# Ledger of designs, part 244: peptides against a protein of PDB entry 3T6J

Target 1, 375 residues: chain A of PDB entry 3T6J
Amino acid sequence: PIVESYIGFIESYRDPFGSRGEFEGFVAVVNKAMSAKFERLVASAEQLLKELPWPPTFEKDKFLTPDFTSLDVLTFAGSGIPAGINIPNYDDLRQTEGFKNVSLGNVLAVAYATQREKLTFLEEDDKDLYILWKGPSFDVQVGLHELLGHGSGKLFVQDEKGAFNFDQETVINPETGEQIQSWYRSGETWDSKFSTIASSYEECRAESVGLYLCLHPQVLEIFGFEGADAEDVIYVNWLNMVRAGLLALEFYTPEAFNWRQAHMQARFVILRVLLEAGEGLVTITPTTGSDGRPDARVRLDRSKIRSVGKPALERFLRRLQVLKSTGDVAGGRALYEGYATVTDAPPECFLTLRDTVLLRKESRKLIVQPNTRLE
Target 2, 372 residues: chain A of PDB entry 3T6J as posed
Amino acid sequence: PIVESYIGFIESYRDPFGSRGEFEGFVAVVNKAMSAKFERLVASAEQLLKELPWPPTFEKDKFLTPDFTSLDVLTFAGSGIPAGINIPNYDDLRQTEGFKNVSLGNVLAVAYREKLTFLEEDDKDLYILWKGPSFDVQVGLHALLGHGSGKLFVQDEKGAFNFDQETVINPETGEQIQSWYRSGETWDSKFSTIASSYEECRAESVGLYLCLHPQVLEIFGFEGADAEDVIYVNWLNMVRAGLLALEFYTPEAFNWRQAHMQARFVILRVLLEAGEGLVTITPTTGSDGRPDARVRLDRSKIRSVGKPALERFLRRLQVLKSTGDVAGGRALYEGYATVTDAPPECFLTLRDTVLLRKESRKLIVQPNTRLE

## One batch from the design tools (peptide; made by RFdiffusion4, then SolubleMPNN)

Design b2_p23_7_s1 (from b2_p23_7, 10 letters changed)
Fold by OpenDDE base, seed 5:
Order: structure tokens, then sequence, then C-alpha cells
Structure b2_p23_7_s1 (fold): chain B 375 residues (1-375), chain A 23 residues (1-23)
């Protein structure tokens, strides 16, 4: 078997300022079959990048073909095992030297395992479909998230010699219609500038890219889905995201007005964006469970994903990218923290919903032993 | 070679992690 490993101070999710890495390491085996699917995605990456909702001037100047490998983890040391990885965690290096993507396939498999009777916050009619397509939709989302999410977008930079990596006279900010007014100076990085929101903001961008691009027929084809199956995968992927946004409330601490998990905060933000879109796209309805206690149901109108959801996500995603590219921390913080704010304001009453989420939460899954088999 | 996991549940512990998807 082909063995992959990495070790070091890598992920900064536990640093409130997003700068200090946690010591992490793993040993894994390459899953050749699943890697082949991601290789097909890589082969289409340059084309798919053009489908993202920002001008080419806000995309990387040169496409650097990354590696994308699916790994089955044998040993992992860290605070948590990720489903996917994009490295290095330095945007400047990603732009100039390239990057590597990894999907931790057997970790995803653990996440896939859900008992129907324990599946919360979905309509009964959606549960079987959700269970059927959760795995495949996760593969799609992770692939897009890592490769085209984290792997996309340009940072406007002025180097130590004063030279710009963009034409100040011709590049136009699509949101303002004006020339570029801010950029990263020498020594400034994504994490150093955006600090407390950097990790969650970037995860939100990556998740949004996944939702946005999964609507593209070529993406579904790459993963082997056509016709009704493709539409179901799309539906379940979007449904999973809006459900995740509700589940995310578990990771909000009202007393401290803070989030404890970057990805969950990101998913809540996306939920807020899609709720704001209105038109009956997403509905969260408080209900009463069979036990007589509070419950809730998330409804997504699949017929409105393209007509209502996509445009809303497009606008939001473009704003995320433009603010990131220009290093506009004030604008980025205002936008992101606005959507990340949790109040009890009607109609959603998110703080009340949080109580429901906590009441219905499942026990944490713990990976305790790897099991190896020759096939 | 296929590698899977034995999974247990912890009713108490919740901790931040990298990229993961909720149940």
Amino acid sequence: as target 1 above (375 residues)
Amino acid sequence: VSISFTVETDPIARAPAGTFYPP
C-alpha cells in the first residue's frame, strides 16, 4: 500500500487569533479507487474555477495543478480528525507553489453512519433520501470544498519592493465598480489580517463554493451521477448544509457571544444567507416531538435551489471573495459577523432553537481503533 | 487494504475539530 503522512504544527482552528498551529500528525493509506474520482475533479479544476462568481482578475493568475488523494487513516494524533485537508495553510504559498488536497475517506464513512430513528430535524419524507445520498453528497462537497474552495481566489499583494501582483489601473472591484483600494502589504497574511474570523470565514467560502459548484452538471458527472440521481445528490447536499446550519447552534456560546467551531459557524452563516433569500427556499419550523418536548424541522424546497438559492449564494460568495482578495478586514468582518450573529429575534428565534438543538443533540462519536482488512 | 474504525460514543464530550460533518 501507498503510505501518506504528515506531522507538525499545522491547523490553527484552536487559536482564537487563527495563527498558532496545533501539533498534529497522521499515518494513512492511499485509497486508489476514491482517489481516481478526485483526480477527475482535478482534471476539470481549471475549467470549473471559471464558473466561480468573480472576475478572472480575482482568481489565481496561473492554475497550479494540485494533488488530490483519498486517504484511509490508520493513526491520527490531534484534537480532531478532519474530513478533508488543503495544505499548505499559507495563501501566499498556495498561489505561487501550489497545494495538496486530501480527503480522509474512512473518517467520512464514520460521519455517514446515522440511524434513521436518530436523524433529527428532517421531514420524514426526506429521511430515506438523506440516508441514501448523504455519503455521495459528502464526497462531492468535500472534493469541491478542498480543491475549488480553499484552492481558489487571488490575494492582491504589494511586495516588499512595492510591486503589485495586479494592475491597479484596470482591475475593477465588482462590488463597488471602483479601482482596487486595499491589498495585502508585505508581511501581511490572510490570518494576520482577518485574525479572529479568518478560519471560519475561509471555511464559509469553501463550503459556499461546494454548494455553488455542485449545481454544475459536469461536477455531478465526474462523481458518476446523472439524471434524477444527480438532482437528488444536489438536493441532499443543500439539505445537509441547511440542517448543519441549525445543528451549528450547539457550538455557539451565548454568554460569551462566541463560536467554538469554525466550520459550524460557517454553516450557520450559510443558513442565514439562504434564509434571507426568502421565497420559501428554506423553512425552519418548531414542532413538538413524540416525547412531547420541543423539536424542529428543516425544509428545503428543491425547486427553488437554482432560482432562489443559487443567486443568493452567488452574491454572498462573490462578496466573500472580493473582501478577501482586497484584504478589506472591516468590510469582511461586518459582513461575516452580521450573518454569524445569533439572537432570539423573530421569526427564527435562533436562541430558542438552540435550546431545541441541545435537547436533541446526539452523543459525540469517538474513533477508538482502526480495523484493517485485505480485500 | 481497507481501513475502518471502531466507533464509540461519548455522551459528554464535544470538542472543536477540523473539517467534519454533523450527524
Scores: peptide ipSAE 0.162, ipTM 0.712, DockQ to the pose 0.093
Fold by OpenDDE base, seed 4:
Structure b2_p23_7_s1 (fold): chain B 375 residues (1-375), chain A 23 residues (1-23)
Amino acid sequence: as target 1 above (375 residues)
Amino acid sequence: VSISFTVETDPIARAPAGTFYPP
């Protein structure tokens, strides 16, 4: 078998300032069959990048073909096992040297194993569909998240010699209609500037890219889904995200007004964006469970994903990217923290819903080192 | 950067932990 591994100080999610990496490592075996799908995604990446909702001037100057491999993890040492990886974690290197993408396929497979009776916060009519397509939708989301999420966008930089990597005279900020007024100076990085929100903000951007691009017909074709199946995968992917946004409340501490998980905060933000879009796209309804205790249901109107959801996400995602590219920390923080704020304001009453989420908390899975066999 | 699952048996709510992708 083809074996891949990495080791080192890699992910900074445990650093409140998003800068110091946690020491981790893994050993994995290449899954050739699943890797083939990601290879097709890579082959389409340059074209798909053009579908992202920002001007080419905010995208990388030159497309650098990355590697994308699906791996079955044998062992992972770290505080959390990723489903997908994009490295290096330096935007400047990503745009100048390239990057590598990895999907930990067997980790995703663990996520597939959900019992219907334990599946919370979904309408009964959605549960079977969700169970059926959760896995495939995860594959799509992870692929897009890593390759076209983390792998997209440009940082505007003035180097140590004073040279800009963009034309100051011609590049226009699509949000303001004005010339670019801020950028990263020598020594400034994404993490150094955005600090406490950097990790969650970037995850939110990447997740949003996944949702946005999964609507593109070519994406589902790459993953082998057509017709009704493709639409179901899209629906479940979006449904999973809005559900995740509700589940995210578990990781919010009201007393400290802080989030304890970058990815979950990101998913809550996306939920807020889609709720703000209105028009019945997303509905969270408090209910009473069979046990007589509080419960909730998340409903996503499939028919409004493209008409309501996509435009809302487009606008939001563009803002995320523009603020990131220009190093506009003030604007970025205002935007992101605005959506990340958790209150008990109606109609959602998120603090009340949090109590429900905690009450309905699902047992976490234990991931055990797998056996290997020759077939 | 990565999408992550938690392997913690103790609730993450008690202290900052690694990344988590809900299954």
Scores: peptide ipSAE 0.019, ipTM 0.549, DockQ to the pose 0.086; fails the geometry check
Fold by OpenDDE base, seed 2:
Structure b2_p23_7_s1 (fold): chain B 375 residues (1-375), chain A 23 residues (1-23)
Amino acid sequence: as target 1 above (375 residues)
Amino acid sequence: VSISFTVETDPIARAPAGTFYPP
């Protein structure tokens, strides 16, 4: 078997300022079959990056072919086991030196295990489809999230000598129609500027890229889905995201007005974006469960994903990227925290929904021991 | 080589993860 290892101070999710990494490490075995799918995605990455909703001037100047590998983890040391990894976490290095993508396949397999009777917040008609395609849709989402999410976008920088990595006279901000008015100065980084929202904001951008690009037929083809299967994978991926946005409320602390999990905050933001799009795209309906206690149902109108959802996500994702590229912390914070705000305002009444989410909370799956078999 | 996990459940909390954490 091909063995890979990973070790160091890498992920900063436990740092409130998003800068200091936690020491973690793993030993894993390469899953060749699944890695082949990601390799095909890598082969298409340069072209797919052009499909993202920002001008080429806001994308990397030079495409650097990354590695992408699916790994089965033998041992992991850290506070939590991720499903996907994109390293390094430094945007400047990603732009100039390249990056590596990893999917922890057997971790995902654990996450995919869902019992129908315990599956919350979905319509009955969606449950079987969700169970069937959750795994495959996650593979698509992880691949896009890591490779084309974290692996995309340019930071505008003025170096220590005063030189810009963009043409100040010709590059136009697509949101304002004006020349670029802000950038990263020497010594400034994504994490240092955006600080408390940096991690969640970036995860939101990456998740949004996944949802946006999974609509592209080439992406689904790479993963082996065509026709009705491809449409089902798309539907389930979007459905999973809106459901995750509701589930995310578990990780919000009203008393402190803060989020305890960056990815979940990101998913809630996406839910808010898609709800704002209106037109019946997403509906969250409070209900009463079979036990007589509060419940809820999330409905996603499949027929409106492309017509309503995609344009809404496109606009939002472009704004995320433009604000990131220009180092506009004020604008970025205003945008992101606006969508991340949790109130009990109608019609959603998110704080009330949070109570329902907590009531219906599922037990966390904990990986406690690896089991190996020779085949 | 096939690698699977023994899984337990924690009803209380969820730990943070890497660049992608499944919901």
Scores: peptide ipSAE 0.065, ipTM 0.671, DockQ to the pose 0.141
Fold by OpenDDE base, seed 3:
Structure b2_p23_7_s1 (fold): chain B 375 residues (1-375), chain A 23 residues (1-23)
Amino acid sequence: as target 1 above (375 residues)
Amino acid sequence: VSISFTVETDPIARAPAGTFYPP
């Protein structure tokens, strides 16, 4: 439909246990032009799913073609307006009944509108490129995040009758080389098992899928980028993610040893993964600002995205998926919380960097008073 | 028809919701 809406208890990001949904609702208008790109992505989704770094046995048995629409939000009632939505949020329903994807285009426009002089933590030679391609890179990332991130992967389940949705004798865990040792039992869900880390973990998986698949030429082609432009979009997408990982420190509360925002925690985790990859891929350098106070710069070596970044992300993303599929909460928590831990240990000194991030923090963008205009 | 928002700045940090929220 030209006008879309939904209402209900949908997102659980405000629940520390990731279970209780927040009541929200929106009314939006379809952006036909932008929707066309996402429809092309949908048309390629089944093939692109095969590019993800896990065995087909860990992917959905049957691809259910989803709807993907770019929407301009007229009204949104909730604690915050997302850039993208994948619903329903229940993995079992996504797996068996299908799902719908939405990109909230006008929300993205607000999100990437940044003045050059206020753009923090980037090298000067990256700022213009970042500003130019942030929007397009967001479109790519959101599309991949929703459709192929949240829309990918299989949960191994034993139903109430004792039947498995996988062959216990033939399916092998690629991380252990062994048969599958754990799964979701009847009544168990992703959120119920992984609880406090469920939302952020899933966002991390989805973001990682975006970074990983944006390297695929077909993806960039779908969005209308080729040659140098495609490479710039890739670079800016990855650069944005590592920058976001630094910015994420704002949402960490040291006194409580907790994160206040699932997506930002996820982005910090990805930053840690890419830093661990080493080889000069990502560098965070404390500096002194023009005001004489602490600052920092994030550098991403473009030439090492494919050679260093992709393999590191591949291994990490596969581990995320395997642990999710098998319902291995202990392993998943150990992995994720390990990367999500914030200390002041060298060389990064993240707690010190957090002080810098807070010092350089921009005021939150408050979205108010939606307006319509005839073109 | 295009839809835009008026944007204000709020110094209070808030954790936004949603399936995807850009940094």
Scores: peptide ipSAE 0.030, ipTM 0.673, DockQ to the pose 0.138; fails the geometry check

Design b2_p23_7_s2 (from b2_p23_7, 11 letters changed)
Fold by OpenDDE base, seed 5:
Structure b2_p23_7_s2 (fold): chain B 375 residues (1-375), chain A 23 residues (1-23)
Amino acid sequence: as target 1 above (375 residues)
Amino acid sequence: VSVSLTVETDPIARAPAGAFYPD
């Protein structure tokens, strides 16, 4: 088998300021079959990047073809095992030297294992569809998240010599209609500027890219879905995201007004964006469970994904990128923290919903043993 | 060679989730 490994100070999710990496390492075996699917996605990446909702001037000047490999983890040392990885975590290096994408396939497979009777917050009619397409939809989402999410977008930079990597006279901010007024100076990085929101903000951007681009027929074709199957994969992917936004409330600490998990905060933000879109796209309904205790149901109107959801996500995603590119920390923080705020205000009453989420919480899953087989 | 993972449940453990989608 082909073996891959890495070790070092990699992920900064445990640093409140998003800068200091946690020491971690893994050893994994390449899954050739799944890697082949991601290679097809890589082959289309340059074209798909053009479908993202920002001007080419806000995209990387040169497409650097990344590696994308599906890995089955044999051993992992760290506080949490990811489903996907995009490295290095330095945006400046990603722009100039390239990057590598990894999907941890057997981690995803574990996450796919769902018992129907334990599946919370979905309509009964959606449960079977969700179970059927959860795995495939996750593969699509992770691929897009890593490759075209983390792998997209340009940072406007002034180097140590005072030179800009963009034309100050011609590049226009699509949100303001004005010339670019802010950028990263020499020594400034994404993490150093955006600090406490950097990790979650970037995850939100990447997740949003996944939802947005999964609507593209070419993406579904790459993963082998067509017709009704493709539409079901799209539906389940979006449904999973809005459900995840509700589940995310577990990781909010009301007493400290903070989030304990960057990805879950990101998913809650996306839920808020899609709820704000209105028009019956997303509905969260408090209910009573079979046990007589509080429950909830998330409903996503399939027919409104493209007409309501896509435009809302497009506008939001563009704003995320523009603020990131220009290093506009004040604007970025205002936008992101606005959507990340958890209150008990009607109609959603998120703090009340959080109590329901906690009540319905499943036991924590721990990965404890790798199993190798010759096939 | 394929590698699968064994999962155990811990009803007491409280820690942030990894970069995966919860059920």
Scores: peptide ipSAE 0.168, ipTM 0.675, DockQ to the pose 0.074; fails the geometry check
Fold by OpenDDE base, seed 2:
Structure b2_p23_7_s2 (fold): chain B 375 residues (1-375), chain A 23 residues (1-23)
Amino acid sequence: as target 1 above (375 residues)
Amino acid sequence: VSVSLTVETDPIARAPAGAFYPD
């Protein structure tokens, strides 16, 4: 078997300022079959990057072919085991040196092993479809999230010598129609500037890229989905995201007005974006469960994903990227915190929904034992 | 070589996320 490992201070999710890495490490075995799909995605990455909703001037100047492998983890040391990884976490290094992507396949396999009777907040008609396609849709989402999410976008930089990595006279901000008015100065990084929102904001951008690009037929083809299967994978991926946005409320602390999970905050933000799009795209309905206690249902109108969802996500994702590229912390914070605000305002009444989410929450899944087999 | 994972449940705790943490 092909064995891979990594070790070091890598992920900064436990740092309130998003800067200091937690010590982490793993040993894993390469899943060749799934890795082949990700390699096909890598082969298409340069072209797919052009499909992202920002001008080429806001994308990396030079495409650096990354590595992407699916790994089955043997051992993991850290506070939590991820399903996907993109490293290094330094945007400047990603731009100049490249990056590596990893999907922890057996972690995903555990994650999507859901019992139908325990699946919360979905309509009955969606449950079987969700169970069937959650795994495959996760593979798509993780691949896009890591490779084209974290792996995309340019930071505008003025170096220590005063030189810009963009043409100040010709590059136009697509949101304002004006020349670029802000950038990263020497020594400034994504994490240093955006600080407390940096991790969640970036995860939101990456998740949004996944949702946006999964609509592209080439992406689904790479993963081996065509026709009705491809449409079902798309539907389940989007459905999973809006459901995750509701589930995310578990990780909000009203008393502190803060989020305890960067990814969950990101997913809630996406839910808010898609709810704002309106037109019946997403509906969250409080209900009463069979036990007589509060429940809820999330409905996603699949027929409106492309017509309503995609344009809403496009606009939002472009704003995320433009604000990131220009180092506009004030604008970025205003945008992101606006969508991340949790109130009990109608019609959603998110604080009330949070009570329902907490009531219906499942026990945390703990990975406790790896098992190996010779084939 | 295949690697499978055994899962237990913790009714209280939630782990921090990695680069991508599923539901």
Scores: peptide ipSAE 0.120, ipTM 0.701, DockQ to the pose 0.134
Fold by OpenDDE base, seed 4:
Structure b2_p23_7_s2 (fold): chain B 375 residues (1-375), chain A 23 residues (1-23)
Amino acid sequence: as target 1 above (375 residues)
Amino acid sequence: VSVSLTVETDPIARAPAGAFYPD
């Protein structure tokens, strides 16, 4: 088997300032069969990048073909087992030197087995569909998240010699219609500028890319979905995200006004964006469970994903990217923290919903022993 | 950067601000 590994100070999620890496490492075996899907995604990446809702001037100057491999993890040392990885974590290196993507396939597989009776916050009619397509939709989401999410976008930089990596005279900010007014100076990085919101903001961007591009027929075809199956995968992927946004409230600490999970905060932000879109796209309804205690249901109108959801996400995602590219920390923070704010304001009453989420909290899965077999 | 599922190797050692996907 082909063995892959990495070790070192890699991810900065546990650093409040998003700068210091946590020591982690893994050993994994290449899953050739699953890697084939991601190879096809890579083959389409250059074209799919053009589908993202920002001008080419805000995308990498040159497409650098990355590696994308599905891995079966034998061992992982860290604070949590990831489903996917995009490295290096430095945006400047990603755009100039390239990057590698991995999907930790067997980690994803563990999440596929969900007991229907334990599945919270979904309508009964959606549960079976959700269970059926959760795994496949995760594969799509992770692939897009890593390759085209974290692997996309350009930082505008002025180097130590004063040279710009963009044409100041011709590049226009699509949000303002004006020339570029801000950029990263020598020594400034994404993490150094955006600091406390950097990780969550970037995860939000990547998750949004996943949702946005999963609507593209070519993406679904790459993963082997057509017709009704493709539509179901889309629906479940979006449904999973909005559900995740609700579940995210578990990781908010009202007393400290802070989030404890970057990805979950990101998913809450996306939920807020999609709720703001209105038109019945997303509805969260408080209910009473069979035990007589508070419950809730998340509804996503699949017929409105493209007509309502996509445009809302498009606008939001473009703003995220533009603010990131230009190093506009003030604008970025205002945008992101605005959506990340948790209050008890109607109609959602998120603080009240948080109590419900906590009440319905399920035990986490535990991976305790790796195993391999030659066949 | 990475995306993680709600899969734990040591739930006691898991600290806030990690990568996380809900079940």
Scores: peptide ipSAE 0.018, ipTM 0.526, DockQ to the pose 0.102
Fold by OpenDDE base, seed 3:
Structure b2_p23_7_s2 (fold): chain B 375 residues (1-375), chain A 23 residues (1-23)
Amino acid sequence: as target 1 above (375 residues)
Amino acid sequence: VSVSLTVETDPIARAPAGAFYPD
């Protein structure tokens, strides 16, 4: 339809246990031009899913073609406005009934607005490129995040009758080389099992899918980028992610040893993964600002994205999916919380960097609801 | 699930951030 809406208990980000949904609703209008790009992405989704770094046995048995539409939000009622949405939130329903994706285009447009003078933690040489390609790279990331991130992967389930949705004798865990030893039982869900880490873990998986698949030439072609432009979009997307990982420290509360934002925690985890990859891929350097106070710079070596970054992300993303599919909460928690731990250990000294991030923090943007007029 | 442009001020509350990856 030209006018889109939803209403109900949808997102559980405000629940510490990731279970209780917040009542949310919106009304939006379709942006036909941008929707056409997402339609092309949907048309390629089945093929692109095969590029994900897990065996087909860990992917959905049957591809269910979703809707994907770019929307301009007219009104949004909730605790905050997202950039993109994938519904329903129940993995079992996504597997069996399908899902719908939306990109909230005009919300993204607001997010794209960046003043060069206020852009923190980037090298001067990257700022103009970042400003130029931030918007387009976000479109790519959101599309991949929703459609191929949240829309990918299989949960291994034993139903109420004791039947499995996978062949126990032939399916092998690629991490252990063994048969599948754990799964979701009847009544168990992703959120119920993984609880406090479920939302952030899933966002991390989806963000990682975005970074991983944006390297695929077909993806950039779908969005209309070729040659040097495509490479710049890739670079800015990855640069934005590692920068976001640093910015994420704002949302960590050291005294409580907890995170206050699921997506930002996810982005920090990705930063840690890419830092662990080493080889000069990502460098965070404490500096002194022009005001004489602490500052920092994030550097991403463009030439090492494919050679160093991609393999590191591949291994990590596969582990995320395998642990999710098998319902291995202990393994999943150990992995995720390990990367989500914030200490002041060298060389990064993240707690010290957090102080720098807080010092350089900008005022939060306010979103004003738009209007439509007949002309 | 959604890609949030919002931030949480505490474990229970969220507020608009105005950015996918806030500056």
Scores: peptide ipSAE 0.020, ipTM 0.532, DockQ to the pose 0.069; fails the geometry check

